# Ledger of designs, part 11: peptides against a protein of PDB entry 3B8E

Target 1, 230 residues: chain A of PDB entry 3B8E
Amino acid sequence: PFLIFIIANIPLPLGTVTILCIDLGTDMVPAISLAYEQAESDIMKRQPRNPKTDKLVNEQLISMAYGQIGMIQALGGFFTYFVILAENGFLPIHLLGLRVNWDDRWINDVEDSYGQQWTYEQRKIVEFTCHTPFFVTIVVVQWADLVICKTRRNSVFQQGMKNKILIFGLFEETALAAFLSYCPGMGVALRMYPLKPTWWFCAFPYSLLIFVYDEVRKLIIRRRPGGWVE

## One batch from the design tools (peptide; aimed at target 1 M71 L75 Y213)

Design b1_p11_5_s2 (made by RFdiffusion4, then SolubleMPNN; from b1_p11_5, 9 letters changed)
Fold by OpenDDE base, seed 1:
Structure b1_p11_5_s2 (fold): chain B 230 residues (1-230), chain A 11 residues (1-11)
Amino acid sequence: as target 1 above (230 residues)
Amino acid sequence: EELALLALELL
């Protein structure tokens, strides 16, 4: 999010407080839950990792986590961001380079894509209105991310959803996201304004995409072991 | 505020 904020000079898509709510709030319990996942049925047929030569974090893992899944997550967040700004009169093309004027408190006549002028206060309300749905979008795509992280090779349909701690994590992160989004005073305390319930659905295609993408990846790995997709 | 925002977004 931040890289695009700088490169494209767009209004801030995700605030620092919302990032902290992800990193310290919604991600912790789900991540811990993976420690309680059952081993894949074929794990005992795999050679042990060589601790001297084999990195725990390898190029394939970095490519998958940051280059593939993380990119889909970011696209989901940005999609939600652009939808909300477009609903408020700011089309995506109009946002390019707008940051400097957007963040200037002395400019109270920033025009939207329809020629409506926006005060600094109005713009900041819209910006903070984007932060919450972006955050919620990340939580919704994290559902898929958490589920795909259950296994490296086996399908989730083969592994099943037997990890009760993971199910609890999914519930907890969702409940926390709902609490942060809808609890009175969150706009003042965290600059997280309430989102329309319909904005939760903006993330669903991306969550499904992550899930389908990983299941296809795992299918390829099972059919062609030792490929670059592994 | 902008620098603090920058630092936290780089995390």
Scores: peptide ipSAE 0.030, ipTM 0.587, DockQ to the pose 0.034
OpenDDE base, seeds 2, 3, 4, 5: peptide ipSAE 0.019, 0.019, 0.019, 0.018; ipTM 0.521, 0.549, 0.535, 0.486

Design b1_p11_5_s3 (made by RFdiffusion4, then SolubleMPNN; from b1_p11_5, 9 letters changed)
Fold by OpenDDE base, seed 1:
Structure b1_p11_5_s3 (fold): chain B 230 residues (1-230), chain A 11 residues (1-11)
Amino acid sequence: as target 1 above (230 residues)
Amino acid sequence: DELAKLALELL
């Protein structure tokens, strides 16, 4: 989010507080829950990792985590961001380079794509109105991410949902996301303004895409061991 | 304040 904010000079898509709420709030319990996941049925059929040749974090894991799944997550967040700004009169093309004027408190006549002037306060309300739906979008795509992380090779349908701590984590992150989004005073305390309940569904296609993508990947690995997808 | 926010966003 922040890299695109700087490179494209767009209004801030996801605030610092919302990032901290992801990293320290919604992701901690889910991540810990993976330590309690049952071993895959084929784990004892795999050769031990060679510590000299096989890295714990290899290029493939980085590519999968950051280059594939992380990019789909980011696209989901940015989709939500652009839709909200477009609903408020700021089309995606108009946002390019707008940051400088957007963040200037002395400029109170920033025009939207329709020629409406926006005060600094109005712009910041819209910006902070984007932060919460972006955050919720990340939580919703993380449901799929957490579920796909249960296994490296086996389908989630083969592994099943037996990890009660993981199930608890999914409820906890969702409940926390709802609390942060709707609790009175969160707009003042955390700059997390309430979102319309409909925004929760904006991420569902991306969550489904992550899940389907990973299941297809795992299916390819199972059918063609030693392929470039493994 | 803005630099502190930027630093926290980079974290």
Scores: peptide ipSAE 0.021, ipTM 0.538, DockQ to the pose 0.030
OpenDDE base, seeds 2, 3, 4, 5: peptide ipSAE 0.015, 0.020, 0.014, 0.017; ipTM 0.476, 0.561, 0.522, 0.514

Design b1_p11_5_s4 (made by RFdiffusion4, then SolubleMPNN; from b1_p11_5, 10 letters changed)
Fold by OpenDDE base, seed 5:
Structure b1_p11_5_s4 (fold): chain B 230 residues (1-230), chain A 11 residues (1-11)
Amino acid sequence: as target 1 above (230 residues)
Amino acid sequence: LELSLLALKLL
């Protein structure tokens, strides 16, 4: 989020408070739940890791987590952001370089893509209206991310959904996201304005894409052991 | 892998 905010000079897509709500709120219980996942059925067929040569954090892990899954998650969030701003008259091309005028309190005549003028207060309302749906989009794509993390090689359909703590984590993060989005006073306390229920569905294609992508990756690994995908 | 994905979500 912040890298694109700086490079493209667009209005802030996700606030610092909403990031903290993800990192310290929605992700903690799901993350802890992975420690209770059952070992994969093929684990005894794998050679033990060499603790001197094999890092726990390797290039394949960084590539998968940041370079692949993390990028799909970010694309989902930005898709929601651009759709909301377009519905409010700001097309994606018009947002490029707009940050300087957008964040200026003294400019009350910022034009949208249709020539409508926006006051500073109106612009901040629409900006904060983007933050909550972006946050919810991240939670929805995290459902898929958590489920794919159950296994390294086996399909989730082979592993099953037996981890009750993981299932609890999925409900907890969703309930917390709903609480932060709809509880009275969150607009004042966290600058998280209530979102239309329809915005929860905006991330579903990306969540499905993450799941399908990882299942295809795991299928390739099972069919071609020792490939570059492993 | 799980801890690294966790660390990724925290950054």
Scores: peptide ipSAE 0.022, ipTM 0.622, DockQ to the pose 0.053
OpenDDE base, seeds 1, 2, 3, 4: peptide ipSAE 0.022, 0.021, 0.022, 0.023; ipTM 0.658, 0.649, 0.654, 0.670; seeds 1, 2, 3, 4 fail the geometry check

Design b1_p11_6 (made by RFdiffusion4)
Pose (drawn by RFdiffusion4):
Structure b1_p11_6 (pose): chain A 230 residues (1-230), chain P 11 residues (1-11)
Amino acid sequence: as target 1 above (230 residues)
Amino acid sequence: IVVVFVIVALF
């Protein structure tokens, strides 16, 4: 968001005070939950994991979580950003502009008068909104992530999907997300009431492609054991 | 641009 927020002055899609509410507020219990996820094979069958080569965090990881999924998620919440403006003052070709606040009303876009009314408001579309829908979209994509990372080589199919903990926290996350999105008050120091019917399902089209994606690779990694690029 | 980076990420 902030990166694009520079390349094309298209208003702060994700908020800072909003970031400190996902890794430190949303994905919390899920990250914990992952720990309770059980085995994946006869483990005591493998040589001790060397320490110099086989690491914990590496390309294999970063490339598949920063340069792969981290992107597909990105579009999802970034897509929702537009819909959150679109059904309000969509600038899929417009937008791209510094939105000052000492001016008050004197400008707008796409047949409007947004000002002191829609200036305190001109931002109420990202502050109380956009950030929020983006926020939720991120949680919404985090579902399939917290299930495609549940396993490392087996389809969630022929593999236990019985992580009682994760499940009851995957909701204890998705729910908090709503309570943090409709919390009558603290919504001030935070975001605002989204349109439940759709101001949620925006990223939903995406969460899927995620689950659908890595699910194939795992099954790709298999049908071809020695594996290639995968 | 984002779409491009997504498509690149897929492949």

Design b1_p11_6_s1 (made by RFdiffusion4, then SolubleMPNN; from b1_p11_6, 8 letters changed)
Fold by OpenDDE base, seed 5:
Structure b1_p11_6_s1 (fold): chain B 230 residues (1-230), chain A 11 residues (1-11)
Amino acid sequence: as target 1 above (230 residues)
Amino acid sequence: LILELVLEALQ
């Protein structure tokens, strides 16, 4: 999010507090739950890793985690952000370069795409109204990310949902996201304003995309062993 | 996300 914030000079799409809530709140239990996942049925058919040549974190893992899945997650968040701002009169093209005037407390007549003027207070309400749905979007796409991380090669349908700690993690992160989004006083304490329930559904297409993308990837690996996708 | 946090703190 911040790279686009800096390069495009758009209003802040995801705040520092919301990032901390992801890294320290919603991601911890899910990440720990993966340690309890059962080994894949074909693991004994694979050659052992050479600890001298084969890194645990390799270029392929980085490409999948950050270059592919992480980019789809970011796109989901930005989609929610742009939809909210467009519903409030700020079209995506109008947001380019707007940050300087948006963040200036002395400018109370920032125009939207329709010529409506916005005070500093009104703009900050809209900005913080984007932060919570962006956060929730990340949680919803993390459901798919966590589920696809259950296996490296086998389909999730072959592995099944037997890890009770992972299932607990999915409920915990969702409950925490709902708590942070709707608990009274979170707007004052965390700058997380309540979101309309409809915003939870904005991320669902991206969550489905992550899941389908990884299942297709795994299917290709199973059909073509030794390919560049493996 | 840590990198993003650092970048925000530098602004």
Scores: peptide ipSAE 0.033, ipTM 0.729, DockQ to the pose 0.038
OpenDDE base, seeds 1, 2, 3, 4: peptide ipSAE 0.025, 0.030, 0.032, 0.033; ipTM 0.691, 0.708, 0.720, 0.728; seeds 2, 3 fail the geometry check

Design b1_p11_6_s2 (made by RFdiffusion4, then SolubleMPNN; from b1_p11_6, 8 letters changed)
Fold by OpenDDE base, seed 5:
Structure b1_p11_6_s2 (fold): chain B 230 residues (1-230), chain A 11 residues (1-11)
Amino acid sequence: as target 1 above (230 residues)
Amino acid sequence: LLLELVLEALR
């Protein structure tokens, strides 16, 4: 999010506090839960890793995590961001380069795409109104990310949802996201304004896309061992 | 996300 914020000079799509809530809040229990996942049924058919040559974090893992899944997650967040701003009169093209004037507290007549003028206070309310939905979008796409991380080769349908700690993690992160979004005073304390319930659904297509993408990837790996997809 | 946090701190 911040890379696009810097390059495109758009209003801040995700705040520092919301990032901390993701990294220290919603992601911890899910990440720990993966340690309790059962081994895949075909694990004994694989050769052991060579600890001298094979890295734990290799190029394939980085490509999958950051280059593929991470990009889909980012797209989901930005989609929510652009939709909210568009509903408030700021079309995506109009946001390019707007940051300088947007963040200037002395400019109280910033025009939207329809010629409506916005005060600094009004603009900041809209900005912070984007932060919470972006955060929730990340949580929703993390559901799919966590589920696909259960296996490397087998389908999730073959592995099943037997890890009770992982299931607990999914509920915990969702409950925490709801708490941070709707608890009174969070707007003042964390700059997280209440989210309309409908915005929870904006990320669902992206979550589904992540899941389908990974299942297709795993299917290809199973059918064509030694391919570039592995 | 940590990188983004650092970038925000440098803003």
Scores: peptide ipSAE 0.035, ipTM 0.739, DockQ to the pose 0.038
OpenDDE base, seeds 1, 2, 3, 4: peptide ipSAE 0.032, 0.032, 0.034, 0.034; ipTM 0.726, 0.730, 0.732, 0.735

Design b1_p11_6_s3 (made by RFdiffusion4, then SolubleMPNN; from b1_p11_6, 9 letters changed)
Fold by OpenDDE base, seed 3:
Structure b1_p11_6_s3 (fold): chain B 230 residues (1-230), chain A 11 residues (1-11)
Amino acid sequence: as target 1 above (230 residues)
Amino acid sequence: LLLELALLALS
């Protein structure tokens, strides 16, 4: 989110506080839950990791986490952001370079794509209105990310959902996201304005895409061991 | 996400 904010000079899509709520709030229990996942059925066919040569964080993991899944998650978040701003009169193309005037408190006549003028206060309301749905979008795509992280090679359907701590983590992160989104005073405390319930569904296509993409990837790995996808 | 926070803190 922040990289695009800098590069494209768009209004801030996700607040610092919302990012903290993700990293320290919603992701912590799910991440811990993966330590309790059952070993894959094929693990005994793999040689032990060599601690001297084999990195825990390898290029494959970085490519998957940041290069593939992370990009799909970012696209999901930005899609939600652009939809909200478009519903408020700011088309995506109009947002490019707008940050300079958007963040200027002395400019009270910033025009939207339809020629409507927006005061600084009105613009900040819209900006903070984007933060909560973007946050919720991340949580929804993280459901898929957590589920796909259960296995490296086996399908989730082969592994099953037996990890009760992971199921608890999915519930906890969702409950926390709902709490942060709808609890009175969160707009003042966290700049997280309440979102319409419909915004929870905006990320569902991306969550499904992540899941399907990884299941297809794992299927390819199972059918073609030693392929470039592995 | 921590990297994004670090970038946000530097901006």
Scores: peptide ipSAE 0.047, ipTM 0.781, DockQ to the pose 0.040
OpenDDE base, seeds 1, 2, 4, 5: peptide ipSAE 0.031, 0.039, 0.037, 0.046; ipTM 0.718, 0.751, 0.749, 0.774

Design b1_p11_6_s4 (made by RFdiffusion4, then SolubleMPNN; from b1_p11_6, 8 letters changed; failed a check: too like the target's own chain)
Amino acid sequence: LLEELVLAALL

Design b1_p11_7 (made by RFdiffusion4)
Pose (drawn by RFdiffusion4):
Structure b1_p11_7 (pose): chain A 230 residues (1-230), chain P 11 residues (1-11)
Amino acid sequence: as target 1 above (230 residues)
Amino acid sequence: VIPVIIFVVFI
């Protein structure tokens, strides 16, 4: 968000005070939950994991979580950003502009008068909004992520999907997300009431592609065991 | 690569 927020002055899609509410507020229990996820094979069958080569974090990881999924998620929330403006003053070709606040009203876009009224408001579309829908969309994509990372080589199909803990936290996350999105008050130091019917399902189209994606690779990694690029 | 390309194209 902040990166694009510079390349094309298209208003702060994700908020800072909003970032400190996902890794340190949303994905919390899920990250914990992952730990309770059980085995994946006869483990005591493999040579001790060497320490110099086989690491914990590496390209294999980063490439598949920063340069792969981390992107697909990115669109999703970024897509919702537009819909959150679109059904309010969509600038899919417009937008791209510094939105000052000492001016008050003197400017706008796409047949409007947004000002002191819609200036305290002109931002209420990302502050109380956009950030929020983007926020939720991130959570919404984090579902399939917290299930495609539940396993490392087996389809969630012929593999246990019985992580009682994860499940009851996957909701204890998605729910908090709503309570943090409709919390009558603290919503001040935070975001605002989104349109439940849709101001949620925006990233939903995406969470899928995620689950659908890596699910194939795993099954790809298999059908071809020695594996290639995968 | 594909996701990156999709992202870049989208932008």

Design b1_p11_7_s1 (made by RFdiffusion4, then SolubleMPNN; from b1_p11_7, 9 letters changed)
Fold by OpenDDE base, seed 1:
Structure b1_p11_7_s1 (fold): chain B 230 residues (1-230), chain A 11 residues (1-11)
Amino acid sequence: as target 1 above (230 residues)
Amino acid sequence: DEALALFLSFL
């Protein structure tokens, strides 16, 4: 999110506080829950890694986590961001280079794509209105991310949802996201304004995409062991 | 606020 914020000079898509809420709030319990996941049915048929030569975190894992899944997550967040700004009169093309004027408190006549002028206060309300749905979008795509992380090779349909701690983590992160989004005073305390319930659904296509993508990946790995997809 | 935003966006 921040790289695009710098490169494209767009209004801030995701606030610092919301990022902290993701990293320290919504992600911790789900991540810990994976320690309680059942072993894959075929794990004993795999050769052990060489701890001296084989990294736990290899280039393939980095590519998958950051290069593939992370990009889909970012796309989901940005999709939500662009939809909200478009509904408020700011089309994506108009956002390019707008940051400098957007963040200037002395400029109170920033025009949207339809020629409406926006005061600094109005712009900040819209910006902070984007932060919460972006955050919620990340939580929703993290549901899929957590579920796909249950297994390395087997389908989630083969593994099942037997990990009660993981299920608890999904509810906890969702409840926390709802609390941060709708609790009175969060707009002042965290600059997180309430979102319309419909914004939760903006992330669902991307969450499904992550899930389908990983299931297809795992299917390819099972059918063609030793491929570049592994 | 911008510097903090910058820092936290790299997290």
Scores: peptide ipSAE 0.026, ipTM 0.557, DockQ to the pose 0.037
OpenDDE base, seeds 2, 3, 4, 5: peptide ipSAE 0.009, 0.009, 0.016, 0.007; ipTM 0.510, 0.538, 0.465, 0.429; seed 3 fails the geometry check

Design b1_p11_7_s2 (made by RFdiffusion4, then SolubleMPNN; from b1_p11_7, 9 letters changed)
Fold by OpenDDE base, seed 3:
Structure b1_p11_7_s2 (fold): chain B 230 residues (1-230), chain A 11 residues (1-11)
Amino acid sequence: as target 1 above (230 residues)
Amino acid sequence: LEALELFLKFL
């Protein structure tokens, strides 16, 4: 999110406070829950990791976490961001380079794509209105991310949903996201303004895409062991 | 918070 904010000079898509709410709030219990996941059925057929040659964090893990899943999550968040700004009169092309004027407190006549002038206060309301749905979008795509992280090779349908701590984590992160989105005072405390309930559904296609993508990847790995996809 | 936000932006 921040890289695109710098490169494209667009209004801030996701606030730093909302990023902290993701990293320290919604992701903590889900991440801990993975430590309690049952071993895959084939784990005892694998040789132990060689501590001298096999890294815990390898190129495959980095490619999957940051290069594939992380990029799809970012695309989902940015999709929600662009839709909200477009509904408020700011088309995606118009946002390029707009940050400098957008963040200037002394400019109260920033024009949208339709020639409507926006005061600094109005612009910040719209910006903070984007932060909450972006945050919720990340939580919804994290549902899929957490579920796919249950296994490396086996399908989730083979592994099942037996980890009660993981199920609790999914409910906890969702409840926390709802609390942060709708609790009175969160707009002042966290710059997270309430969102329409319909915005929760904007991320569902991306969450489904992540799930389907990983299941297809795992299917390929099972059919062609030792391939470049592992 | 703004300084922390700026720092976290650079992460």
Scores: peptide ipSAE 0.017, ipTM 0.538, DockQ to the pose 0.033
OpenDDE base, seeds 1, 2, 4, 5: peptide ipSAE 0.011, 0.015, 0.016, 0.014; ipTM 0.518, 0.491, 0.534, 0.488

Design b1_p11_7_s3 (made by RFdiffusion4, then SolubleMPNN; from b1_p11_7, 9 letters changed)
Fold by OpenDDE base, seed 3:
Structure b1_p11_7_s3 (fold): chain B 230 residues (1-230), chain A 11 residues (1-11)
Amino acid sequence: as target 1 above (230 residues)
Amino acid sequence: SEALELFLNFL
């Protein structure tokens, strides 16, 4: 999100406070829950890792986490961001380079794509209106990410949902997201304005995409062991 | 605060 904010000079899609809520709030319990996941059924059929040659974090894991899943998460968030701004009169092409004027408190006549002028206060309301749906989009996509992280090779359908701590983590992150989105005063405290309930569903296609993508990947790995997809 | 905000957004 921040890299696109800097490169494209668009209005801030996700506030720092919302990022902290993701990193410290919604991601912490789910991440801890993975430590309690049951071993895959085939783990004892694998040779022990050689600690001298086999890194815990390899190029394939980095590519999967940051290059693939992280990019799909970012695309989901940005899709939500662009839809909200478009509904408020700012088409994606008009946002390019707009950041400097958008963040200037002395400019009260920033025009949208339809020639409507926006005061600084009005622009900040729209910006903060984007932060909450972007945040919720990330949480909904994290549901799929957490579920796919249960296993390296086995399907989720083979592994099952037996980890009670992981299930608790899914409920906790969802409850926290709902609390931050709807609790009175969050607009002042966290710059997170209330969310229309329909925006929770905006991320579902991306969550499904991640899940399907990973299941297909795992299926390929099971059918062709030692391939480049592993 | 803005510099910290930008830094945290960078992370």
Scores: peptide ipSAE 0.015, ipTM 0.525, DockQ to the pose 0.035
OpenDDE base, seeds 1, 2, 4, 5: peptide ipSAE 0.007, 0.013, 0.015, 0.007; ipTM 0.477, 0.487, 0.506, 0.446

Design b1_p11_7_s4 (made by RFdiffusion4, then SolubleMPNN; from b1_p11_7, 9 letters changed)
Fold by OpenDDE base, seed 3:
Formats: sequence, C-alpha cells, structure tokens
Structure b1_p11_7_s4 (fold): chain B 230 residues (1-230), chain A 11 residues (1-11)
Amino acid sequence: as target 1 above (230 residues)
Amino acid sequence: DEALQLFLDFL
C-alpha cells in the first residue's frame, strides 16, 4: 500500500496507525496460533530437512507469502479504497499525482472528478473514512490467509479446524477490528472513522479467491510432487 | 535484510 502511495502519489490509502493495528493487533494472536497447529498427516512420510541445503524460508515460500498472497491482499484493500473515493467523487485516474495538493492544508479548493471543491478538512474526513474499510478488508483477507497457512500440502478439509487457539485468534482479530472500527473516539485516537457494515462484505470475494487459489495449488502439489508450484 | 524487504513488499 505504501509503495503505491509513493509511486502513484495518491492520497494515503492506509494510515501508519492502521498498519500498526494490523501488525501489532490483529495479526499477533493468529500468527502465534499457528505454532499450536497439528502436524500434517503425511509429515512422518517426508524425509527430514537437510539443514545444510534446505532453507526454512525458501524462494517458493517468499513467492507464495509475499508475491502472490500479499499481492491479492493489497489488491483487495485498494479495491475498497478506490470504490470509496469514487463514491465520494474521486475517480481512480484523478487520484494520480493528487497527493501533494490533497495533503496541503492551505489548499481548500481541490476539485474532484466532477468539479466539486473540497476543503482540507473534508478531504481528510474522506481519507480517514477510507482507512477503516481498508483495514477491515485486510482483516477479512487475513481470515483466509490464516486458514491456508495451517498446512503446506494437505487441504484444509483434510487437516480440519481442530486448533482451538487458531479459532480463538479468528474471533479475537474480528472483535478487535470491530472495536477499532466502531468504538467512540477511534476517529480522534487512530484516525479510523466508523464504516457502514456493508463494507465488511467487500473483501469476501478476495478472501474466497485466496482460499480457492491455495486449495488448487495444494491439489496440484499433491498430484504432481516435486513440481515448480511446490 | 529479508525482514526489511518483506516490510517493503508489504508496503
């Protein structure tokens, strides 16, 4: 999100405080919960890792975690961001290069795509209105990410949902997201304005996409062991 | 370096 903010010079899609809420809030308990996951049913059929040749973090893991899943997460967040700004009169093409004028407190006549003028305060309200749905989008996508991380090769349907700590993590991150989104004073404290409940559903297609993508990947790995997809 | 790269990729 921040790279696109710099490269495209668009209004800030996700605030630094909201990023910290993801990294230090919603992701901690889920990440810890993975340490308590049951071993895959085929783990004892695999040869032990060679510590001299096999890295714990390999190129395939990096490609999957950051190159593929992370990109889909970012796309989900940006989709929500662009929809909200478009509903407020700012089309995606108009946002390119707008950051400089958007963040200038002395410019109170920034025009949207329809010629409406926006004061600095009005623009910041819209920006902070985008931060909360973007944050919630990431949390909803993280549900799928956490579930797919339960296994490397087995389907989630084969592994099951027996990890009570992981289930607790899903509820905790959701409850925290709801608290940060709707608790009075969060707009002042965290620059997170309340969102309409309908915005929670905007991320569902992306969450489903991640889940289906990973299940298909795992299916391919099971059918073709030693392939480049592994 | 990897953590920084990962952070940058997330950004």
Scores: peptide ipSAE 0.017, ipTM 0.490, DockQ to the pose 0.067
OpenDDE base, seeds 1, 2, 4, 5: peptide ipSAE 0.015, 0.016, 0.016, 0.014; ipTM 0.545, 0.532, 0.556, 0.510; seeds 4, 5 fail the geometry check

Design b1_p11_8 (made by RFdiffusion4)
Pose (drawn by RFdiffusion4):
Structure b1_p11_8 (pose): chain A 230 residues (1-230), chain P 11 residues (1-11)
Amino acid sequence: as target 1 above (230 residues)
Amino acid sequence: VFPFLLIFVFF
């Protein structure tokens, strides 16, 4: 968000005070939950994990979580950013502009008068909104993530999907998300009431591709055991 | 590649 927020002055899609509410507020219990996820094979069959080569965090990880999924998620919430403006003052070709606040009304876009009314408001489309829908969309993509990372080499199919803990936290996350999105008050120091019918399902189209994606690779990693690029 | 392609298509 902030990166693009610079390349093309298209208003702050994700908020800072909003970031400190996902890793430190949303994905919390899920990250914990992952720990309770059980085995994946006869473990006591493998040589001790060398310490100099086989690390914990590496390309194999970063590439598959920063340069792969981390992107597909990105679109999703970024896509929702537009719909959150679109059904309000969509600038899929417009937007791209510094939105000052000492001016008050004097400017707008796409047949409007947004000002002191829609200036305290002109932002109420990302503050109370956009950030929120983006926020939720992130959670929404975090579902399939917290299930494609549930396993490391087995289809969630011929593999246990019985992580009682994760499940009851995957909801204890998705729910908090709503309570943090409709919390009557603290919504001030935060975001605002989205349109439940759709101001949620925006990223939903994406969460899928995620689950659909890595699910194949795992099954790709298999059918071809020694594996290639995968 | 795929994610990058997808983003490219999106743009």

Design b1_p11_8_s1 (made by RFdiffusion4, then SolubleMPNN; from b1_p11_8, 7 letters changed)
Fold by OpenDDE base, seed 2:
Structure b1_p11_8_s1 (fold): chain B 230 residues (1-230), chain A 11 residues (1-11)
Amino acid sequence: as target 1 above (230 residues)
Amino acid sequence: SFALLLLEKFL
């Protein structure tokens, strides 16, 4: 998100404080919960990793994390961001290069895509209105990411949802996300303005896409062991 | 993969 903010010079899609709330807040318990996941049924049939040749973090893992799943997560967040800005008169094309004028306190006549002028205060309200839905979008796609991380090869349906700590983590991150989104004073403290409940659903297609994509990937691995997808 | 996705959030 921050790279696109810099490269495209768009209004800030996700605040730094909000990013910290993701990394240090909502992601902690879910990430720890994976340590308690049951071994896959076929794990004892796999050869042990050679610690000299086989890196724990390999190109396939980086490709999956950043090149595939991470991109889908980012697309989900940006989709929500662009929808909110478009509903407020700022079409995606109009946002390109707008950051300089958007962030200038002395410019109170920034035009939207329809020629309406926006004061600095009005623009910042819209910007901070984007932060919370973007954050919630990330949490919703993290549900899918956490679930797909339960296994490397087996389907989640084969593994099941037996990890009670993971289930607790899903509820905890959701409860924390709701708290950060709706608690009075969060707009001042975290620049997270309350979101309409409907914005929670904007991420669901992307969460489903992540889940389906990974299940298909795992299906391919099971059918073609030793392929480049493994 | 999940641990690496933490870094992606800054991108």
Scores: peptide ipSAE 0.030, ipTM 0.606, DockQ to the pose 0.063; fails the geometry check
OpenDDE base, seeds 1, 3, 4, 5: peptide ipSAE 0.028, 0.022, 0.027, 0.027; ipTM 0.653, 0.593, 0.621, 0.637; seeds 1, 3, 4, 5 fail the geometry check

